Peptides against a protein of PDB entry 9GMZ. Designs and how they scored, part 156

Target 1, 343 residues: chain A of PDB entry 9GMZ
Amino acid sequence: TGFPLELLTRPATERLAYFENYTVAHPRLKEVYEILMRTIAEPAGASFIFVYGASGVGKTTLRLRVEQKLTELALPKLESDRARVPVVGIEAIAPESRYFNWKEYYTRALITLEEPLIDHKFDYGVRGISRDNFGKINVESKVVAPALRRALENALIHRHPDVFFVDEAQHFGKVASGYKLQDQLDCLKSLANMTGILHCLLGTYELLTFRNLSGQLSRRSVDIHFRRYCADSPEDVQAFKSVLLTFQQHLPLAETPNLVDHWEYFYERTLGCIGTLKDWLKRVLSDALDREATTITLKDLQKRALSVAQCQKMFKEIQEGERQLSETEADVQNLRSALGLGA

## One batch from the design tools (peptide; made by RFdiffusion4, then SolubleMPNN)

Design b2_p18_5_s1 (from b2_p18_5, 6 letters changed)
Fold by OpenDDE base, seed 3:
Parts: sequence; C-alpha cells; structure tokens
Structure b2_p18_5_s1 (fold): chain B 343 residues (1-343), chain A 18 residues (1-18)
Amino acid sequence: as target 1 above (343 residues)
Amino acid sequence: STVHEVEVTEEDIAAALA
C-alpha cells in the first residue's frame, strides 16, 4: 500500500504535508512506545522517565504518538472532567543566553497546558497572568520565574496530566558557568514532587549526565534507551531496509523511487536514525515538488544529505553515549556478581 | 489540527518485504 494517488493532482504543500504527517511504526519505535505507555500507566512510584538516544532517532515522533494515544484514551473521561488535560508536551529550548530561561520554560508550559482548554477559565492566582478574549494566556513581563512556577504547579495539579513531556531535555544541562546541573535537576524534581505529575524527559545521550548526578533521581526514575539501528545486526539492517521501502511507497511522486537499493548510502548518512532519514527525505521531496519532478534520484539525495563531517561528529557522540551505557551495564553485572547474585 | 499520522505498522512493513 502506498500514498493516496489523488495526491499527485494536489498542490505541492499538500503532498509535502502528507509525507510530513506520515509515520513508520518501525520496530525500535514500537518497542520504546510500548515501554513508555506501560510506564506511564504504571509508574510504580517513579517521578521521572528518561528517554535517551541519538539525535534524530525519532524521540519527537515517539512523544507525539504517545500524546495522541493518551488523548484518545482520555476522551471518554474528558467529557465529564473538562478540567483535565491527559498529557502536556513541551520542547526545552536551547538558551540563546548562557542561562536556562526558566521564565520562558514556565510560560511555554502554561501556554501549552491551557491550549486544549482555551474555553475554560483558570485562575492562576498570580497577578500578571490573564486570559485574553480569545482564551489565550497572557503573561506580563513583570511576572517573575518563581510566580510562574507556582502558576504552573497549580495548573498541573488542576489539569492533572498523566505525564508531562519535555523534549530536547539535554538543554537543561546547558547551564551557564557557575550553575550546577544539580540545581536544575533539583528544580525539576521539586516540580514533579509538588505536583505529583510524572515527568518524561526526552533527549540525547547528554541526559545520561542527569542520571549520574542524582542518585536520588535514579531511585524514582525509569530509563528508556531509544536505540538506533546498527549495521552489524542483520535484524537491524532488515528493519532499516523495511523503513526505506515504506518511505519509498509513501513519497507522493508519480514514479516510485528505488530507495532500498541505496540502503548503505542511507545508513551512512543517517547512522541508523529514522528521524534523520525522514527529515532528509522531506528535504528531497520538497526540492522535487518545487521542480515538479516525477521522481527523486541519487543526485537529489546527495544534494540534501548530511556531510560526511556532520555524520562523523554525530557518530562520535553516539559512540560515546553507547559506551557509557555499556559501562553502566557492566558495572551492574559486576555489582551483582560481587553481591553473589546470579548474572 | 490532529495530525492524522498514517501509521505503517511493523506488519505492513513485513508484508511489503515478503
């Protein structure tokens, strides 16, 4: 099964939007999705979930799918409880300044939390937070970060989401010289504890630093490793080829391109990261649609590929993250052996 | 807009490779 053939007569914007909105349920995404959904349903006293993996592995896609599913599951209950939001998801923004902007973070979280309920008034109990005539939250510039935090705590308690997602959460680690990453973690821990809301932090392998810094967070955290596909695994190679075949069938072009025959080149330039692959194909599709092309060629792919230098940098970051995890697994095994616990 | 993501399942992928 491929894309709807009617798309070939539709505007380029609609054809591109189809592919942008298309998700391949590849094995690693499904596995992590199932673990994450189970953990959200049964957190077992966890306050945090850490989802870490390579940049472009598909963490944002995972988040969006979980958000969609949690919303669908909550719909029957939301009719009776109009105050409830089933899920909230934000992206942590890389600070332009040397400091993480907590004021901006809290403001974005409040806006996102209230967006589904624009018609429902909530009193934040904070001067300078209001709703406009359209129900949008307005935060006056005079409102300080501690007041916004209290407003967010109150909103999270009142709306009671099953999970609060923070994407690109490695950006919490980009603290200015002199601030400890520990202080940021303690702030997040305090927010989770005060609200009783499960927090899911999605990010790169830089999130492993968060795991190591707080032995107290580790006791109340679940770790989920979103792995890339590895070329040394026949099963992973097959899964990667399957994803290429699926994308090939869902590119809204008159002639189906042969992507699968170029799987090694796709692997070389994505490192087995499906998000990176999808983003690459989106760029190539956009260029093809702009030219009214019937298909995409290897030359079209090469034009929009990541450079070898970019891939080498990304691969070093992946190898360091994978190494740290392997060392941690070995340390657990060594600890078990030292305790006289069977491996 | 609810992004109706068209999911291709693992089963759909397996069927397409068969």
Scores: peptide ipSAE 0.020, ipTM 0.574, DockQ to the pose 0.429; fails the geometry check
Fold by OpenDDE base, seed 1:
Structure b2_p18_5_s1 (fold): chain B 343 residues (1-343), chain A 18 residues (1-18)
Amino acid sequence: as target 1 above (343 residues)
Amino acid sequence: STVHEVEVTEEDIAAALA
């Protein structure tokens, strides 16, 4: 079933919003979603989940879908436990300075954690943190990072979410000269241990550096690789074509564009990353709606495509990440073989 | 090869993830 045909009579803003909100449940997204949901339900003593994959593979979409589902599943319990938040999700900000801004991180986490709970005031145990008359958290400039950490620890314990999501978590790895990446990991590990809250870090293949630095984190972490579609796999090519067909049917245009016939060009400029594909189609749809066009052409696609140079850079970053994972998988197989466990 | 129309609406996502 394509888009609702009534959208063709609606404003361009409503037509664009429909496509923005539309999600294709492609095979890799479903697989990673099921693994993540199962791991959150039964963490088996894990304190961390790492979800890593290419930029634009769809990690933010995955997070939002899991947040939605956890919220829906928690609704019956929230009636009895009004202090509880089912899930917390934040995006880590790229530091403008050479140092990760922990003060900003803790502030954003506190704000996000408290947004749904206007009626249930909590004492953070920290002076200079207050709620306004609209229930918004205000953090005074004088509040230092260690005090904000204690406030977040207390809030996480009190609200008891099933998981704490951190998107773009590779930004924790941006440490200034003289600090070790280990100190950032120890900080996160301490937060998870002190609160008893499961943390899920989503990010690029740079998260593999976190996995490799702490053998102790590895023992208490679950790894989830969110793979792109690969052109050398017939199954992956078929899945990618099916995604194009689905997007083709859900573009709110008078004439259905033929995207599937151009699948190789879409693959060339997305590297098999569905988030990159959706963002590209969104830009092209916006242009088409602004022109009151009946359809999308190859020329419209070419105008908003990533450059070959951008794709080459992204592909090198993907190949390096996939290589590191392949080496790790080979090391596991070699270890199993050396232990007399069949390969 | 029949391209399986995996029309997965948000409702189909919610239903397939239910």
Scores: peptide ipSAE 0.016, ipTM 0.452, DockQ to the pose 0.094; fails the geometry check
Fold by OpenDDE base, seed 5:
Structure b2_p18_5_s1 (fold): chain B 343 residues (1-343), chain A 18 residues (1-18)
Amino acid sequence: as target 1 above (343 residues)
Amino acid sequence: STVHEVEVTEEDIAAALA
């Protein structure tokens, strides 16, 4: 089914918002979604889930869809348990300094966990944490990181989310020394253990370096690789073309643009990453709507494409991540063979 | 206005592939 034809008579802002909110349920997204939902439902003693993949593969879309679904599933229980939050999701911020700001992390987590719509106000027992008249948390600058941690621990225990999402989690790895990275991982592990809350870290392939440093987390973590589509796979090419066809049908324009005929160019400039594709199409759609254009042309696409230099940089980062995973898979096979387990 | 997040169904994908 295409976009609602009534959108053609609606303001450009509403037409753009339709496309922004539209999610293609492409095969890789569906696969990862199903694995993630199953793992959240049945953690089997896992304390961490790692979701890693290329920048722009769609990790944030995945997170938001899981958050939505977990919220929907929890609605009947939230009527009886007004203290419960079904899910909490934050984005880790790149530190301005070489040091991860735990105070900022805990503050953001608390603010997100204590959305004003929660009737049951919790007292954290921490002086300098307050709520405004709208119920929004305010953290005074004098509150120290250990106190914020304790407040977050208490809040997570009290709200009991099924999962705590941290998007862009590779930013935990941006520490000047491997020792500090281990300390950060131990800190997260301690938070998960103290609260009993499952943590899901979503990030780029840089998250693998963080994941590999924790031999202890390996026993209590589930790994999910969110793969891009590969041009050397006929099935992946077909899936990518199908995504283009679906986006083509859901661009709220008077004339359906032919995106599929340009699939190689779309692949060249997205590296098979659907998030990158969607963001590109959003920019192009916005430009088309601003011009009151009836369709999108190749020239319109070219104007908003990533540069070849950007694509080359992104591709090198992807290749390094895919290489590390392939080496790890080979190491597992070698270990199995050395253990006398058939390959 | 509730922007209906149109979840693309498996049927929508299958229909687009057909």
Scores: peptide ipSAE 0.021, ipTM 0.605, DockQ to the pose 0.300; fails the geometry check
Fold by OpenDDE base, seed 4:
Structure b2_p18_5_s1 (fold): chain B 343 residues (1-343), chain A 18 residues (1-18)
Amino acid sequence: as target 1 above (343 residues)
Amino acid sequence: STVHEVEVTEEDIAAALA
């Protein structure tokens, strides 16, 4: 099944929006989605979920799909509990300074949690937090980080989301010392414990540093590895080719481009990361629509491809993350053998 | 016992993610 053919008569903006909103369901996304949904439904005393994988593997797509599904499943309950928000998701921002800006984080979390559509105004118990006439949260510059934290704790308790998502969560780890990283983890742990809200941190393999630093979080955390497709696996290559086939069918162009015949070039420039592939195709589609082109050519793909130098850098970061995970799996096996539990 | 590799079609995954 391809794109709706009626899109060919629609404006370029509508064609592009169709492709932007289109999600290819691929085996790794489904697997991680099912694990994540199950873990959110039955956290078994977990306070944290860590979802880690390569940049551009599709973590943001995963988050958005889970947010949509949790919202859909909550609709019947939201009619009776108008204060409840089923899910909240934020993106952590890279600090300009060596220190994570908690004031900005708490402000963004409050703004996202307290969308204007929530008719039930809650008193945050903090002076300098107000709603405007449109229901938008305004935080005065004088409000300090500890006050914003209390406001967020109160809001999370009152809204009681099934999960709190933090995308790009590796940015919590951008601190100059392991001591400062522990302080960040203790702050997050305290927020989860005080609110009783399950936190899901999505990010790059830099999140493995959080896993290793907190032996106390390990007992209350679930780890989910969102793997890329690997060219050394015939099954992964077939899945990657299938994703290319689906993308070519869902590009709203008059002539279906042959992406599958160029699968090796797509793999070389995406490293098996479907998010990177989608973003690349989106840029190329935008260029094609601007030119009123009937199809996408290899030359159009080459103009928007990541450079070989960018791919080499990304691949080194992936290999380091995959190595750390492989070592951890070996350490678990060695521990089991040492305990007499067998291989 | 032939493990029928159920080729999870993109439609099956899309339906499960919808």
Scores: peptide ipSAE 0.017, ipTM 0.484, DockQ to the pose 0.043; fails the geometry check

Design b2_p18_5_s2 (from b2_p18_5, 10 letters changed)
Fold by OpenDDE base, seed 5:
Structure b2_p18_5_s2 (fold): chain B 343 residues (1-343), chain A 18 residues (1-18)
Amino acid sequence: as target 1 above (343 residues)
Amino acid sequence: GKVYEVEVTEEDIERALE
């Protein structure tokens, strides 16, 4: 089924919002979703989940869908436990300074965890943390990072989320030396251990550097690779074409554009990343709506495509990440063989 | 860590997005 036809008579803003809110189900997303949901339900002693993949593969979409599902599943329990928050998700911000801003991280986490709609107000016992008239948390500048950490620990224990999501988690590592990165991971590990709350870090292949630095995290972490679609796989090509078909059916335009016939061009400029594809189509749709166009043309697509240079840079980063993972898989196989365990 | 590859059916995808 395509988009609701009534959208054709609606304002451009509503038509664009429909497409923005529309999520295409695709095999890689579903696979990662299922693994992630199972891991959250049965952590089996894991304290961390790492979800890594190419920029624009759809990690944020995955997070949001999992958050929605966990919220839905928790609704019956929330009636009896008004203090509970089923899930908390934040996005890590790239630090402007050489050091990761833990104060900002804790503040954002607290603000997200303590949404105004929570009936049970928790006293954090920290001076300088207050709620406004709307129940929103305000953190005074004088509150130091250790106090915010204690407040967050108490809040996490009290609210008992099934998982704590950190999106764009590669930003923990961008500014820190390798040693500082390990310290940051140890800090996160300590937070997870102290609260008993499972942490899920989502990010680019730069997250692989975190795993290599902390041998201890490897024992208590689950890794999930969110792969892109590869043109050398007939199955992946078919899945990618299917996604294009679905998107063309859900573009709220009077005439359905033929995206599938241009699948090679779409692949060239997205590298098989569905998030990149959606963002591209969103830009093109916005332009089309502004012009009151009836459809999208190849020229419209070309105007909003990523440059070849951008794609080459992204592809190099992807290849490096995929190579590192392939080497790790080979190492595991070699280890198993050396142990006398059949491949 | 076990990378679990789960075969996802189209039906499973649809249910997850609902």
Scores: peptide ipSAE 0.018, ipTM 0.513, DockQ to the pose 0.047
Fold by OpenDDE base, seed 3:
Structure b2_p18_5_s2 (fold): chain B 343 residues (1-343), chain A 18 residues (1-18)
Amino acid sequence: as target 1 above (343 residues)
Amino acid sequence: GKVYEVEVTEEDIERALE
């Protein structure tokens, strides 16, 4: 089944929006989704979930799907508990300065937590935090980070989400020279412990550096590796081709483009990352719609492809991350062997 | 941390698309 044919008579904006909102199910996404959902349902004393993978692998899509599902599952309970928020998700922002802006982080978290059409007004107990007539939270500039933290702790306790998502969490690792990454981790750990809320940090392989610094979190964290598709695996290649087939069927164009025949080119310029692929196709679709084109061509794809230099850089980062994980796995095996536990 | 490799079934993919 392809896109609704009625879209061909609709404005370009609506056609583009359809594709933007369309999610292709693929094996790696499904796998990570199931693991994440199970872990959220049964955290078994875990305070943190780390989801790491290549940039553009689809972590944001994963988060959004989990948020949707958790919301759906919570609907019956939300009728009785109007204060509850099933899930909260924020994106960590790259600091403009060498310092992570905790004030901004807490503010965004509070705003996101209170954006739901929650009729229940909560007093945060902090001066300078107010709600407007529309229920939107306003945080005055005079409110300091420790006060915002207390407000967030209280809000998280009161709203009691099943999980708190932080996307692009590798940005926590961007600390100025002289500050210990450990301090950032301790802050997050403290927030999770004080609230009793499970935190899920999603990020690139740079998140591993942050994760490895905390030996203490290892006991209370679950690690989920969101892998890309690898060209050296026939199964992965088939899955990647299947994704291309699905995308070509869901591009709202009069003539279905043949993307599958160009799978090697798509792989070369996405490194097996489905998010990167989707973003590429969105750009190409947008161009095609602007020209009122009936299809997309290889030339159209080439115009919006990542450069070889960009792909080489991204691939190097991926290889380093994958190497680190492989070494860690080997270390675990060596430890097990040394302990007399069968390999 | 325990890296759990979970085999993803077709049903799991469909659920993720819902």
Scores: peptide ipSAE 0.014, ipTM 0.465, DockQ to the pose 0.046; fails the geometry check
Fold by OpenDDE base, seed 1:
Structure b2_p18_5_s2 (fold): chain B 343 residues (1-343), chain A 18 residues (1-18)
Amino acid sequence: as target 1 above (343 residues)
Amino acid sequence: GKVYEVEVTEEDIERALE
């Protein structure tokens, strides 16, 4: 089933919002979703989940869907436990300075954790943290990072979410010269240990560098690779074409564009990343709606496509990440072989 | 760390779109 035909009579803003809010279910998303949900339900002593993949593969969409599902599952319990928050998710911000801003991180985490109109007032035990009359947390500028950390720890313990999501977690790896990336990981590890809350870090392949520095986390972490679709796999190509078919059916335009016929061009400019594809189509749809166009043409697509140079750069980054993972897999195989475990 | 690979069937995709 395509988009609701009634949208064609609605304002451009509603038509665009429909497409923005529409999520295509695709094999890789479903796979990672199921693994992540299972791991959250049964962490088996893990303190961390690492979800890594190419920029634009759809990690944010994955997070949002998991957050939604966890919230839905928790609703019956929340009626009896009004202090509980089922899930908390934040995005790590790239530091403007060479230093990761922990104060900002803790502040954002605390604000996000308390955004639900939780009737239960919690005293964070830190001066300069208050709730306004609307229940919104206010953090005074004078509150220092260690105090904010303690407040967050107390809040996490009290609210006891099933998981704490950190999107764009590769930004934890941006450490000033002379500081050890290990220290950042130790801080996160300490937060997870002190609170007993499972942390899920989502990020690009740069997150692997962060992950590999902690040999000690290997026993306490689960790794999930969110792969792109590869053109050398017939199954992946078919899945990618199916996604294009679904998108063309859900573009709220009078005439359904034939996106599938241009699948190679879409692949060339998205590298098999569905998030990149959706963002591209959003831009093109916005342009079409502004012009009151009845359909999308190849020229419209070309106007909003990533440049070849951008795609080449992105592809090199993907190849490097995939290579690192392949080497790790080879190491596992070599270890198994060395242990006398048949290949 | 354990890398889990789950095979997603076409039927699974259709259900997720409903």
Scores: peptide ipSAE 0.015, ipTM 0.422, DockQ to the pose 0.055
Fold by OpenDDE base, seed 2:
Structure b2_p18_5_s2 (fold): chain B 343 residues (1-343), chain A 18 residues (1-18)
Amino acid sequence: as target 1 above (343 residues)
Amino acid sequence: GKVYEVEVTEEDIERALE
């Protein structure tokens, strides 16, 4: 099934929006989605889920799909429990300073948790937190981080989301000292424990450094590796080609471009990351629509491709992350062997 | 932590193509 043909008569903005909103259900996304949904439904005492993978692999897409599904599943229950929020998701921002801004984090979390459409007004018990006439949360500058934490704890307990998502969570790790990083982990752990809310941290392979620093989190955490497609795997190559085929069918152009025949070039410039691929195609589609072009050419693709130098840098970062994970697997095997458990 | 590595089956690939 391709794009709705009616889109060809619609404005360029609608055509672009269609493609932007379209999600390919590729195997790795489906796999991680299923694992994540299962873990959220049955955390088995876990307080944290770590989802890590290459930049541009599609972690944000995963989060959004899970948020959508959890919201849909909660709709029948929300009729009886109007205080409940099924899911909350925020994006961690890289701190401008050497210190993570917890005040900003708590404020953003509160604002996200308190959607204007929630009929049940919650008293945060903190002075300086108010709702405007539209139901939006306003936090006065005088409110200190400990008070915001208490407000967030109370809000999370009251709203009881199935999961709290933090995207780009590697930004928690950008603290200059290992000691400060551990303190941040302990703060997050404390928040999860005090509220009883499952936290899911999504990020790049830099999140592994964050995970490894807290030996205590290892017992209460679930790890999900969102892998890229690898060219050395025939199955992965086939999956990647299938994604290209699906994208070419869902580009709202008069003539279907042949993306599949250029799969090696697409792989070279995306490293098997579907998010990177989609972003590339969005740029190319936007250009084509601006020119009122009937199709996309190789020249159009080349114009918006990442440079070889950018790809080389990204590939080094991926290789380092994959190496660290491989070492962890070896450590598990070594531990099992040392315990007298067969490999 | 439990690393859940789910092997993608051929069936999963085919269903994603439908």
Scores: peptide ipSAE 0.010, ipTM 0.416, DockQ to the pose 0.058; fails the geometry check

